# Ledger of designs, part 144: peptides against a protein of PDB entry 6D0Y

Target 1, 225 residues: chain A of PDB entry 6D0Y
Amino acid sequence: ETEDHLESLICKVGEKSACSLESNLEGLAGVLEADLPNYKSKILRLLCTVARLLPEKLTIYTTLVGLLNARNYNFGGEFVEAMIRQLKESLKANNYNEAVYLVRFLSDLVNCHVIAAPSMVAMFENFVSVTQEEDVPQVRRDWYVYAFLSSLPWVGKELYEKKDAEMDRIFANTESYLKRRQKTHVPMLQVWTADKPHPQEEYLDCLWAQIQKLKKDRWQERHIL

## One batch from the design tools (peptide; made by RFdiffusion4, then SolubleMPNN)

Design b2_p23_2_s2 (from b2_p23_2, 10 letters changed)
Fold by OpenDDE base, seed 2:
Structure b2_p23_2_s2 (fold): chain B 225 residues (1-225), chain A 23 residues (1-23)
Amino acid sequence: as target 1 above (225 residues)
Amino acid sequence: PLFEPKYYFPEVRPEFREKYEAL
C-alpha cells in the first residue's frame, strides 16, 4: 500500500460501511501492522495528526491504537512517545486547545489498555503540582487544572477504580487551589430556565462543579459538560 | 516558556484484552 492510501484509510475510518466499526478497525489495524516495516513514521504522523485534528473521532482512533498496541507493543510505545512530544510542542506553540485534546486522547488510551492507569495518575499529579509553583502566572496554574479536570470525563471512572486514594489527593489539592486562586469574571454560555436559573460562575469553578457532579453520579454521563 | 509542560511518560500495556464499550 502507498502512503496516500494509508492516509485515506486512517482518515475515513468510522464512516458509514456495510461492516461494523469494530470489524473495520480490526481490518485497518491489520493493514497498518503489515505496513509498519515500511511506513512506521508516516503511520505515526498520521495517527498523531488525526488525534489532534479530529477530536470527534477520539474514541475511534484510541481504539485503533489499542488494537495496534496489542499487535505490536513497541509501536504502542512509540506512538505514546510521539503523542507526548506533540503535547510538548503544542504547549510551546501556545496551541492550548490542541494540547488539551492530546491530554484527553492520552486519557482515553488508558481505557484502550495502551497506557497504564498509574501512569495517567502520575501525569495528573504532575499537572496539579503546577499549582504549587511560585513566581508563575496564574494562567499557567489554571491551564493545568483545566487540562486535568477536562480529561476526567474520559478516564475518571477508570482512575478512581484503580487509584482512588491518589485521585482523592489530587482532588483535594485541586479544590484547595480553586479556593485560594484569584477569580475573574468570565463570560460563559449557560442554559437559562425560568424555574431554575444558573448563576454565572468563573469557568474553572463551573468545570469543578460539573466534575464533582459527575463523580457523585459515579462517572455516568447524564449531561453534556 | 510560559507553558513548559510537566508530563510523565506513560507505561504502555501489551494487550488490549477487552472490548472498548465507548464505541
Scores: peptide ipSAE 0.034, ipTM 0.651, DockQ to the pose 0.020
Fold by OpenDDE base, seed 3:
Structure b2_p23_2_s2 (fold): chain B 225 residues (1-225), chain A 23 residues (1-23)
Amino acid sequence: as target 1 above (225 residues)
Amino acid sequence: PLFEPKYYFPEVRPEFREKYEAL
């Protein structure tokens, strides 16, 4: 495959096809694996780019990376390292929306067996530990809590299945922080579609309530009424 | 910077289970 063709294949995966998405992803993974000896750097860059710029296709590309990781473990590692580096760069550049998308992407990579569950738990422990930092703006504390909570729809089930005690501790710390932080009314974050509108609520409190409901529902997404 | 992250590197796994391949 040529570099241009690889770009086309990667960018267009998930589009309408006569074949199933699963079949297309497996096929693409095979093509990419075969071309790694010649185009590893290009493929790595392309995957990082689409992961960052196409959040609507998150699960498609995490699955693709999962398939590639299964075929080439070293490439999977390099990809994760690149994504972590990009996360750091996004935060340094004050691109917080990109940063949270990257955290969600990394979270879903746990489901795809690219990232180990304990590692993701450790990352979230690190995030929530920011709430204990002194002499920092609350917005910093809030963002890391947001990044954690907003990623749980993608990975909460897996993390609780593997590390329930650790997750409970993180939840307890999060709850404690949310109770003591200064609160302001902001537009709510919509994780699920609702059949009827909900009243205005502080966004982290709202998100917390949604996550608690999701947890109660055993991490099965349902419409919130 | 205000949102400078703490350093962390997650560990990777080699396998992809079938249940997650089914889309």
Scores: peptide ipSAE 0.034, ipTM 0.654, DockQ to the pose 0.019
Fold by OpenDDE base, seed 5:
Structure b2_p23_2_s2 (fold): chain B 225 residues (1-225), chain A 23 residues (1-23)
Amino acid sequence: as target 1 above (225 residues)
Amino acid sequence: PLFEPKYYFPEVRPEFREKYEAL
C-alpha cells in the first residue's frame, strides 16, 4: 500500500497542481527521503523506471534526483550506478534509442549537480575513443558519436565552461572521424526554396552542423533550421 | 556485445542548492 502510494507520487509529479512545480518537487523529495530507510530499493527502482519510460518528464526527474542527491549523497550515487547498469543493459539488448536517451538523462544530471562535469567529459572521451577501435563495424563508431553529439544540447554549456580544453580535444577527434568515415552511398536530397536551398545532409554530418551552430550560439537554443 | 561501452566510474556530487534556488 505504501509502495503503491510512492509509485503514484513519483509518476504524477509535474502534473497540474495548485502548487508550483518547485514546491511539489521539494515536497516529494522530502517524502522520498523520509521513506528511504524502509523503501530505498523500491524508490530506486521506481526512479529508474520513470527515468527510462517517461522521456517527456526528463527535466522533472533529473531535478528530483538532484534534490534527493543533495539530501542523501549515497542514494544519488546508487541511482547513477543503476542508470549506468541500465545503459549497459540497453546496449546489450540492442535498445539503442533507449540507450541514447539514458545518455541524455545522465547529461542533464550534470546540471542538477548529481554527476560531476569531469566525469561526463570522461564518459564522452570514452565514447569518442570508440572511433579509434580497429576491426569493428562503422555503425558502432557512428552510434557513440551520435550519443555524444545528441547529448550536448543538455550539457554542452556546462562542460565547456569547466572543461573547455578537454571538450575541444573531443570535438577535434569527432571532426576527424566524421571526415574519414564512410558516408552513405544514397544520394543526398535537396529541398529548394525561392531564396536558399536546404540540403538534406547525412544524419551525422547534419547533427554535427547543428551542434557547431549551437556552440557558436554559446549553447543557447535558437532556430537552427 | 557489439555496442558494449567502455568501463566508466561516474563521480557524484552532494550539492544541489545553488541550482535549486535558481529555478
Scores: peptide ipSAE 0.036, ipTM 0.653, DockQ to the pose 0.018
Fold by OpenDDE base, seed 4:
Structure b2_p23_2_s2 (fold): chain B 225 residues (1-225), chain A 23 residues (1-23)
Amino acid sequence: as target 1 above (225 residues)
Amino acid sequence: PLFEPKYYFPEVRPEFREKYEAL
C-alpha cells in the first residue's frame, strides 16, 4: 500500500460500506499488519492522529488497535506508548479536554485487550492519589478525579470484574476526597418539574452520583451521562 | 504545571480474543 492509501483506509474506516464494520476492521488490520515492515512509523502516527482527532470513532479505532495488537503485540505496545506520550503532552499543555478524552480512549483499549486491566487500575490509582498531594490546587485534584470517573463508563465493568477490591479502594478514596473537598455553588440551570424535582449539584458530585448509579446498574449504561 | 502528569506505563495484553461488545 502507498502511504496515501493507508491514510485513506485508516481515516475512512467505519464509513458506509457494503461489508460489515467488523469485516472492514479485520480487513484493515490485516492490511496494516502486512504494511508494518515498511510503514510502521507512518501507521503509528496515523493511528495516533485519528485516535486523537476523531472522537466520534473512538470505539472503531480502539477496536482496530485491538485487532492490530493481536496481530502484532509490539506494535500495540508502541501505540500505547505513543498515546501515553500524547496524554502527557496534553496535560503539560493544559489541554485537559484532549487529556480526558485520551484517558477514555485508553480505558476503552482495556476492553479491546490492548491494555491490561491491572495496568488501568494502577493508572487510576495514580490519578486518585493526586487527591492526597499536599499544597496543590484543588483544580488539579478535581481534574484527576474527573478523568477517572468520566472514564468509568468505558471500562468500569471490566475493572470491577477483574480487580474489584482495588477498585473499591479507589472508590473509597474518591468518596473520601469528594466529601472533604471544597465545593462551589453553581447556578440553577435545570428545569424543575413538580413531579420530578432534581437538585442542582456540583459537577463532580453529580458525576459521582451518576457513576454510583452506573455501578449499581452493573455498569450497564442506560442513560447518557 | 498544574496538571503535570504522574508517570505510569501501562502493560499491554498480547491478544484480542473476545468480541468488543460495543461493535
Scores: peptide ipSAE 0.029, ipTM 0.661, DockQ to the pose 0.020

Design b2_p23_2_s3 (from b2_p23_2, 11 letters changed)
Fold by OpenDDE base, seed 2:
Structure b2_p23_2_s3 (fold): chain B 225 residues (1-225), chain A 23 residues (1-23)
Amino acid sequence: as target 1 above (225 residues)
Amino acid sequence: PLFEPKYYFPQVRPEFLERYLSL
């Protein structure tokens, strides 16, 4: 395999095929595993790139990473380390949009058994603990709450099944913060679901309501978030 | 759909937190 070929394979996975997605992912995982001795760095870089740039294929690539992790545990570790490093770099560079995608990706890696559920809970505890920081801009507090809440559609079910008490604590802290934070009234784009307009709400309050509904629905997706 | 069924993978990393905090 060549680097260009690997890039093509990784970027095109999930596209229309005569085979099932699962079969394609297994096949690709096998190819990538075989090429790790020669192209590990390239594969790591490619996977990190698609993780942050192709959020619409998030579950495809997390599954791929899960398969690779199962085949090569060390590679899985290196990938997670690379993702964490990139997350920190994104935050340092104020690339918050990239950062949130990375958090979502890491979240879904829990479902793929790459990252332990307790570790993700701890990460979210750290995020929500930022709301308790003093002498920091509210935007910082808001972002970490947003990063937490916006990642729950990918991992909330798994985390509540395994760490319900801890998650409830995080939710309580989040709710408390949302009640006391300063809210701004700015024009927002109206969102429609099932051809029904939603009332204009502050973005975190809106997200909170959506997550609460999702939780109430036992993490069964009924609406597009 | 966000809650698409996931495959089971046996290799879980409990040391994720350490990586998150130390890097």
Scores: peptide ipSAE 0.050, ipTM 0.682, DockQ to the pose 0.034; fails the geometry check
Fold by OpenDDE base, seed 5:
Structure b2_p23_2_s3 (fold): chain B 225 residues (1-225), chain A 23 residues (1-23)
Amino acid sequence: as target 1 above (225 residues)
Amino acid sequence: PLFEPKYYFPQVRPEFLERYLSL
């Protein structure tokens, strides 16, 4: 395989095909594994790129990374390290939309058996601990809470199954912060329907309510109106 | 407050992959 061909294969995975997505991912994982001796750096860069630039394919690429990690543990580790570096770079560059997506990506890597559940719990503990920082803008505190909460649809079930006590503590700390923080009016991620009245809520309060509902529903996604 | 997560040896099975992608 040439480098250009690898780029094409990685970028196009998940598109309409005569084969199942599973088959395509397994096939691609095999191709990439075979080419790692010659193109590891290129493949690593490509995967990091698509992971951050193609949010619509999040589960596709996390699954692909999971398959690759199963085939080559060292490569999986290098990928995670690269993603963490990218997350740090995004934060340094104030690219918070990219950063939050990278957190979601990392979260889903837990489901793909790439990142250990305790590690993700530790990450979220660190995020929520930002709420305790002194002499920092509330926007900083809010962002890390947002990053945590907005990632739970991808990993909440797994984390509660394995680390329920720790997650409960994180939730308690989050709730405490949300109650005491200064409320601001910002656009919500979801638009309320006009067919019935809805109370006006602050965006993080709304997200919190959604996550609480998700948790109550045993982490099964439901349509929330 | 970012850390480097620990990764473990994965166990990805075709059955898991199929179920996971069907969600």
Scores: peptide ipSAE 0.026, ipTM 0.669, DockQ to the pose 0.022
Fold by OpenDDE base, seed 4:
Structure b2_p23_2_s3 (fold): chain B 225 residues (1-225), chain A 23 residues (1-23)
Amino acid sequence: as target 1 above (225 residues)
Amino acid sequence: PLFEPKYYFPQVRPEFLERYLSL
């Protein structure tokens, strides 16, 4: 395979095909695995790039990474490490939109068994712990809560099934913060649109309500568009 | 539905926490 061909394969996965998406992903994972000895760095960069730039294909690429991780555990580790580095760089650059996409991507990697549930819980604990920081802008605290809550549609079910007590603690801390924070009405990118209208609310309060509903529905997204 | 089906794989990576915290 050439580098250009690999790029094409990675970028086009999930597009309309005569084969199932699952079959295509498995096939691509096989191709990429075979090419790792020669193109590991390129493949790693490509996957990081599409993970960052193509949020519409989030589940496709997390699945691909999951398949690759199953085939080559070390590569999966390198990928996660690269993604974490990118997340930190995004945060340092105040690129919060990119950062939240990366958090969501990492969250969905739990479903793909690339990231352990306890590790993701710990990450979210760290995020919510930012609400306890003193003398910091509320926007910082709000963002980490947003990053946490807005990622739960992808991973909340798995985390609650495996770490319910810890998740309850995080939720309690989140709720406590939301009650204490100064309300600010700022439009933010929502994870989804509910199938039913809801009153206009502060964005984090609205998100909190949505997540609470999702949790109550056992993380079933049947009522989420 | 907004989200595509989730897929599960065999390998769970516990080292993520250490990497996350070390960077």
Scores: peptide ipSAE 0.026, ipTM 0.638, DockQ to the pose 0.036; fails the geometry check
Fold by OpenDDE base, seed 3:
Structure b2_p23_2_s3 (fold): chain B 225 residues (1-225), chain A 23 residues (1-23)
Amino acid sequence: as target 1 above (225 residues)
Amino acid sequence: PLFEPKYYFPQVRPEFLERYLSL
């Protein structure tokens, strides 16, 4: 039936083909658009599912959603809302790995012009504002900072090009928090080599240093082997 | 590689902060 066919098309996009990936995505977007009048709910559910369960195809599916959003604006909105609901559900269920991935997915949707840059900046402002909450565990504060920083490789360039002042404020707040947070458990996670022991850098400090370097490199990724 | 090719599109959605917070 048509539903099974749509599932197959969506799940297999990005696999080996005689055509370019871009051409395949444009073709699939056209097929999905044509079927929206009859199968909108099914298509929406399928896209949400593959977006969540196939992290290796993140940019493929964000691009597909971008193309579909350009064809059907309302559907794109419904998709974003569904993804945000899923993010909230994952947080409520303490599924932090899924949650951080969903933030990255949403971040890349900015590049695909599905989510406006100011909206993503506002989301990150909300995340970093958690560092100012009182009477909450540090792990909560740390996670939202992690979610923010770990998403910047996907969207940092776009956000700084459009909202540099706001992003600088978020960075300043992040830096301030990282300087004052407790790091008492770092010694327990030390990685030592027999010849030259190096204490393992605290994970947020390490990530912060990486993001600072990425920013200095104008958000151009450099592979260090 | 960390990233696959990214694509830009002409249709940009408006601000949705209020909707995001209401969910």
Scores: peptide ipSAE 0.026, ipTM 0.584, DockQ to the pose 0.035; fails the geometry check

Design b2_p23_2_s4 (from b2_p23_2, 9 letters changed)
Fold by OpenDDE base, seed 3:
Structure b2_p23_2_s4 (fold): chain B 225 residues (1-225), chain A 23 residues (1-23)
Amino acid sequence: as target 1 above (225 residues)
Amino acid sequence: PLHEPEYYFPEVQPELLERYRSL
């Protein structure tokens, strides 16, 4: 059945081929576009599934969706809506690992010209605004900050290029929160190296430092060889 | 053709966030 064929094509994209990945993605986008009139629902479900279940192919599928969105704007919108619904469901189910991944996926969709930068900025504003909530556990505040910061490697450059003032505000709020939050020192599982154990930096402070460095480096990751 | 979805996030249960941090 054509449906099975579509599943195979979608699931196997990015595997070894004589053609470039870009060419394969364009080809697949064309095939999927042609089949949307008859199999839109199936294609949508398949893309949502692989997007969620194959994190190792994040950039492949975000790129594919970008290509599809360019061909069929409405379909792209339906996909985005489906992913947002999935994120909401993940949060409701307390599946925070999936939630963070989905935030990263959505973040990369900004790079793929699917989601507008202002929308992503608004999402991050909402995340960081949790730090201002009263009478909530710090762990809640920490998680949303984590979700924000951990997604910036995928979208920080684009957001700063398009919404620098708003991003600066979010960063300022984040910094302010990190300075005032309670820090728990977890005793290092000291891998006994003879050297004076450097106290392990708190995870959010460490992440913040990394993101600050990334920002200073114009959002280019330096591969530590 | 950029989409501008609205992001509204439901309240999550804070008690389970500790588990996430411990991972």
Scores: peptide ipSAE 0.336, ipTM 0.728, DockQ to the pose 0.043
Fold by OpenDDE base, seed 1:
Structure b2_p23_2_s4 (fold): chain B 225 residues (1-225), chain A 23 residues (1-23)
Amino acid sequence: as target 1 above (225 residues)
Amino acid sequence: PLHEPEYYFPEVQPELLERYRSL
């Protein structure tokens, strides 16, 4: 296949088809595997690009990578390494939206049997450890907590199944931090209803409450967070 | 087999701290 054809196939996966998405992904994985000997670098770059730039297709591409990893473990490893590098670059560039998305992407790769649960736990331990840093802005601490909590819908179930004790420790540390942090009154959209200003929960407190509920519900999502 | 990538360690970079403070 030509390089242009590969780009088209990768970019268009998940579009309306007569076949199931799963079938299409399996087919694409087969095509890509066959072309790895000749176009590994190109395929790697393409996958990294779409993973980064198409957040609406997160589960599609994590699934695809999972399938590819099953077919070619080494390629899967190279992809993971590339994504980790990209995460580091995003953080260095202060691109926090991209960074948090990449964390979610990596989180879902655990579900796709690409990344080991202990590795993700270690990452989250490092994130939450930022709350213990001295002489750093609260916004830094808040962001890493946000990155952790906002990724749990994708990986919390698996991590608690595999590393429950470690996760409980991380949760305890997170809770402790949330209790002691200064709440920023974001002038949230004062829904000026004439009635008593509903104390709008701060965004991290709100997220924490949602995650606690999710945990209580055994990580079964009842609604899109 | 599952991959165990080297995870990112949050480093305190002075340049980043200043950017956070400016936020």
Scores: peptide ipSAE 0.335, ipTM 0.726, DockQ to the pose 0.038
Fold by OpenDDE base, seed 4:
Structure b2_p23_2_s4 (fold): chain B 225 residues (1-225), chain A 23 residues (1-23)
Amino acid sequence: as target 1 above (225 residues)
Amino acid sequence: PLHEPEYYFPEVQPELLERYRSL
């Protein structure tokens, strides 16, 4: 395979095809695996790039990485390390949008059997521990809570299945923080859906409620109105 | 097999704190 061809394959995966997505991903994983001896660096860079820049294909690329990891564990590890480095750089650069996306990506890698659940739990423990930091802006605390909560749709089920006690602790700490944090008081807006008023909530409170509902639903995604 | 990466954990860094405070 040529480098340009690999780029095309990686960038276009998940697009309309006569075959199933799963089949295409398996095929691509096979192609990439075969080309690792010659193009590992290029493939790694490409995957990191698309993983970072194409959030609409998050689950496609996490799945692809999962498949690649199963085929080549070392490559999977290199990818994970690269993504973690990128997350670190994003945080250092205060690129919070990229950072939170990368957290979600890493979270879904747990779901794709690339990253161990305990490692992700540890990461989230560290995130939520920021709420205990003194003399820091609330925006910092809020962001790490947001990063945690907003990632749970991708990994909450797995984490609770394997680390329920630890997750409960994290949830308790999160809840405690949310209760005591300062909230911006703005005019309340209401969204009317199905003749039921939905009051405008502070974004973390809203997210918390959504995650609580998701948890209650045993992490089965449903339409939240 | 699953990877157990060592994550870079958030730390309070003066440079970062200054950035947060500037918001």
Scores: peptide ipSAE 0.339, ipTM 0.728, DockQ to the pose 0.036
Fold by OpenDDE base, seed 5:
Structure b2_p23_2_s4 (fold): chain B 225 residues (1-225), chain A 23 residues (1-23)
Amino acid sequence: as target 1 above (225 residues)
Amino acid sequence: PLHEPEYYFPEVQPELLERYRSL
């Protein structure tokens, strides 16, 4: 069936090929565009599924969506709406692992010229505003800060280039919150050198330090000593 | 062309609070 073929193409993109990834993505975008008149709903659901379930292919599928959006703006919009709905559903269901990944996915869609920078800034403003909520667990506040900070590697450069003042305000609010929150020692994936031992640090503080370093390095990722 | 989606997040509910505290 044609539907099975589409599923195979979408799921297998980015795998070993004689052609470049870019070439394969362009080719797939063309195939999908051609089939949208007949299989829009199926293609939409497939893309949402792989975007959600294959985190190792985040940049592959964001790029694919970017290419497809350039070909069909309306479809790109429908995809974005679907992903936003999924994010909302994940949050309501307390599926925070899925939710944070979806935030990263949406963040990278800014780089892929699908989502406008101001919209992403607004999302992050909403996230950081949770730190101001009363009568809520700190874990809720922490998660939204985590979701914000952990997404900046994908979109921080773009947002600061276009919305530096707004981003500075978000950063200031984040810093203020991190200073006043209760500290809990939680391990974080971080590379340390044996030549310069570091004491154990709280996970959000560690992430904050990493993001500050990234910002200082003009959003170019490199080894942090 | 760029899209400008709107973001709305769920309000805090008792059930959600309990789940957060259990994390």
Scores: peptide ipSAE 0.340, ipTM 0.729, DockQ to the pose 0.050

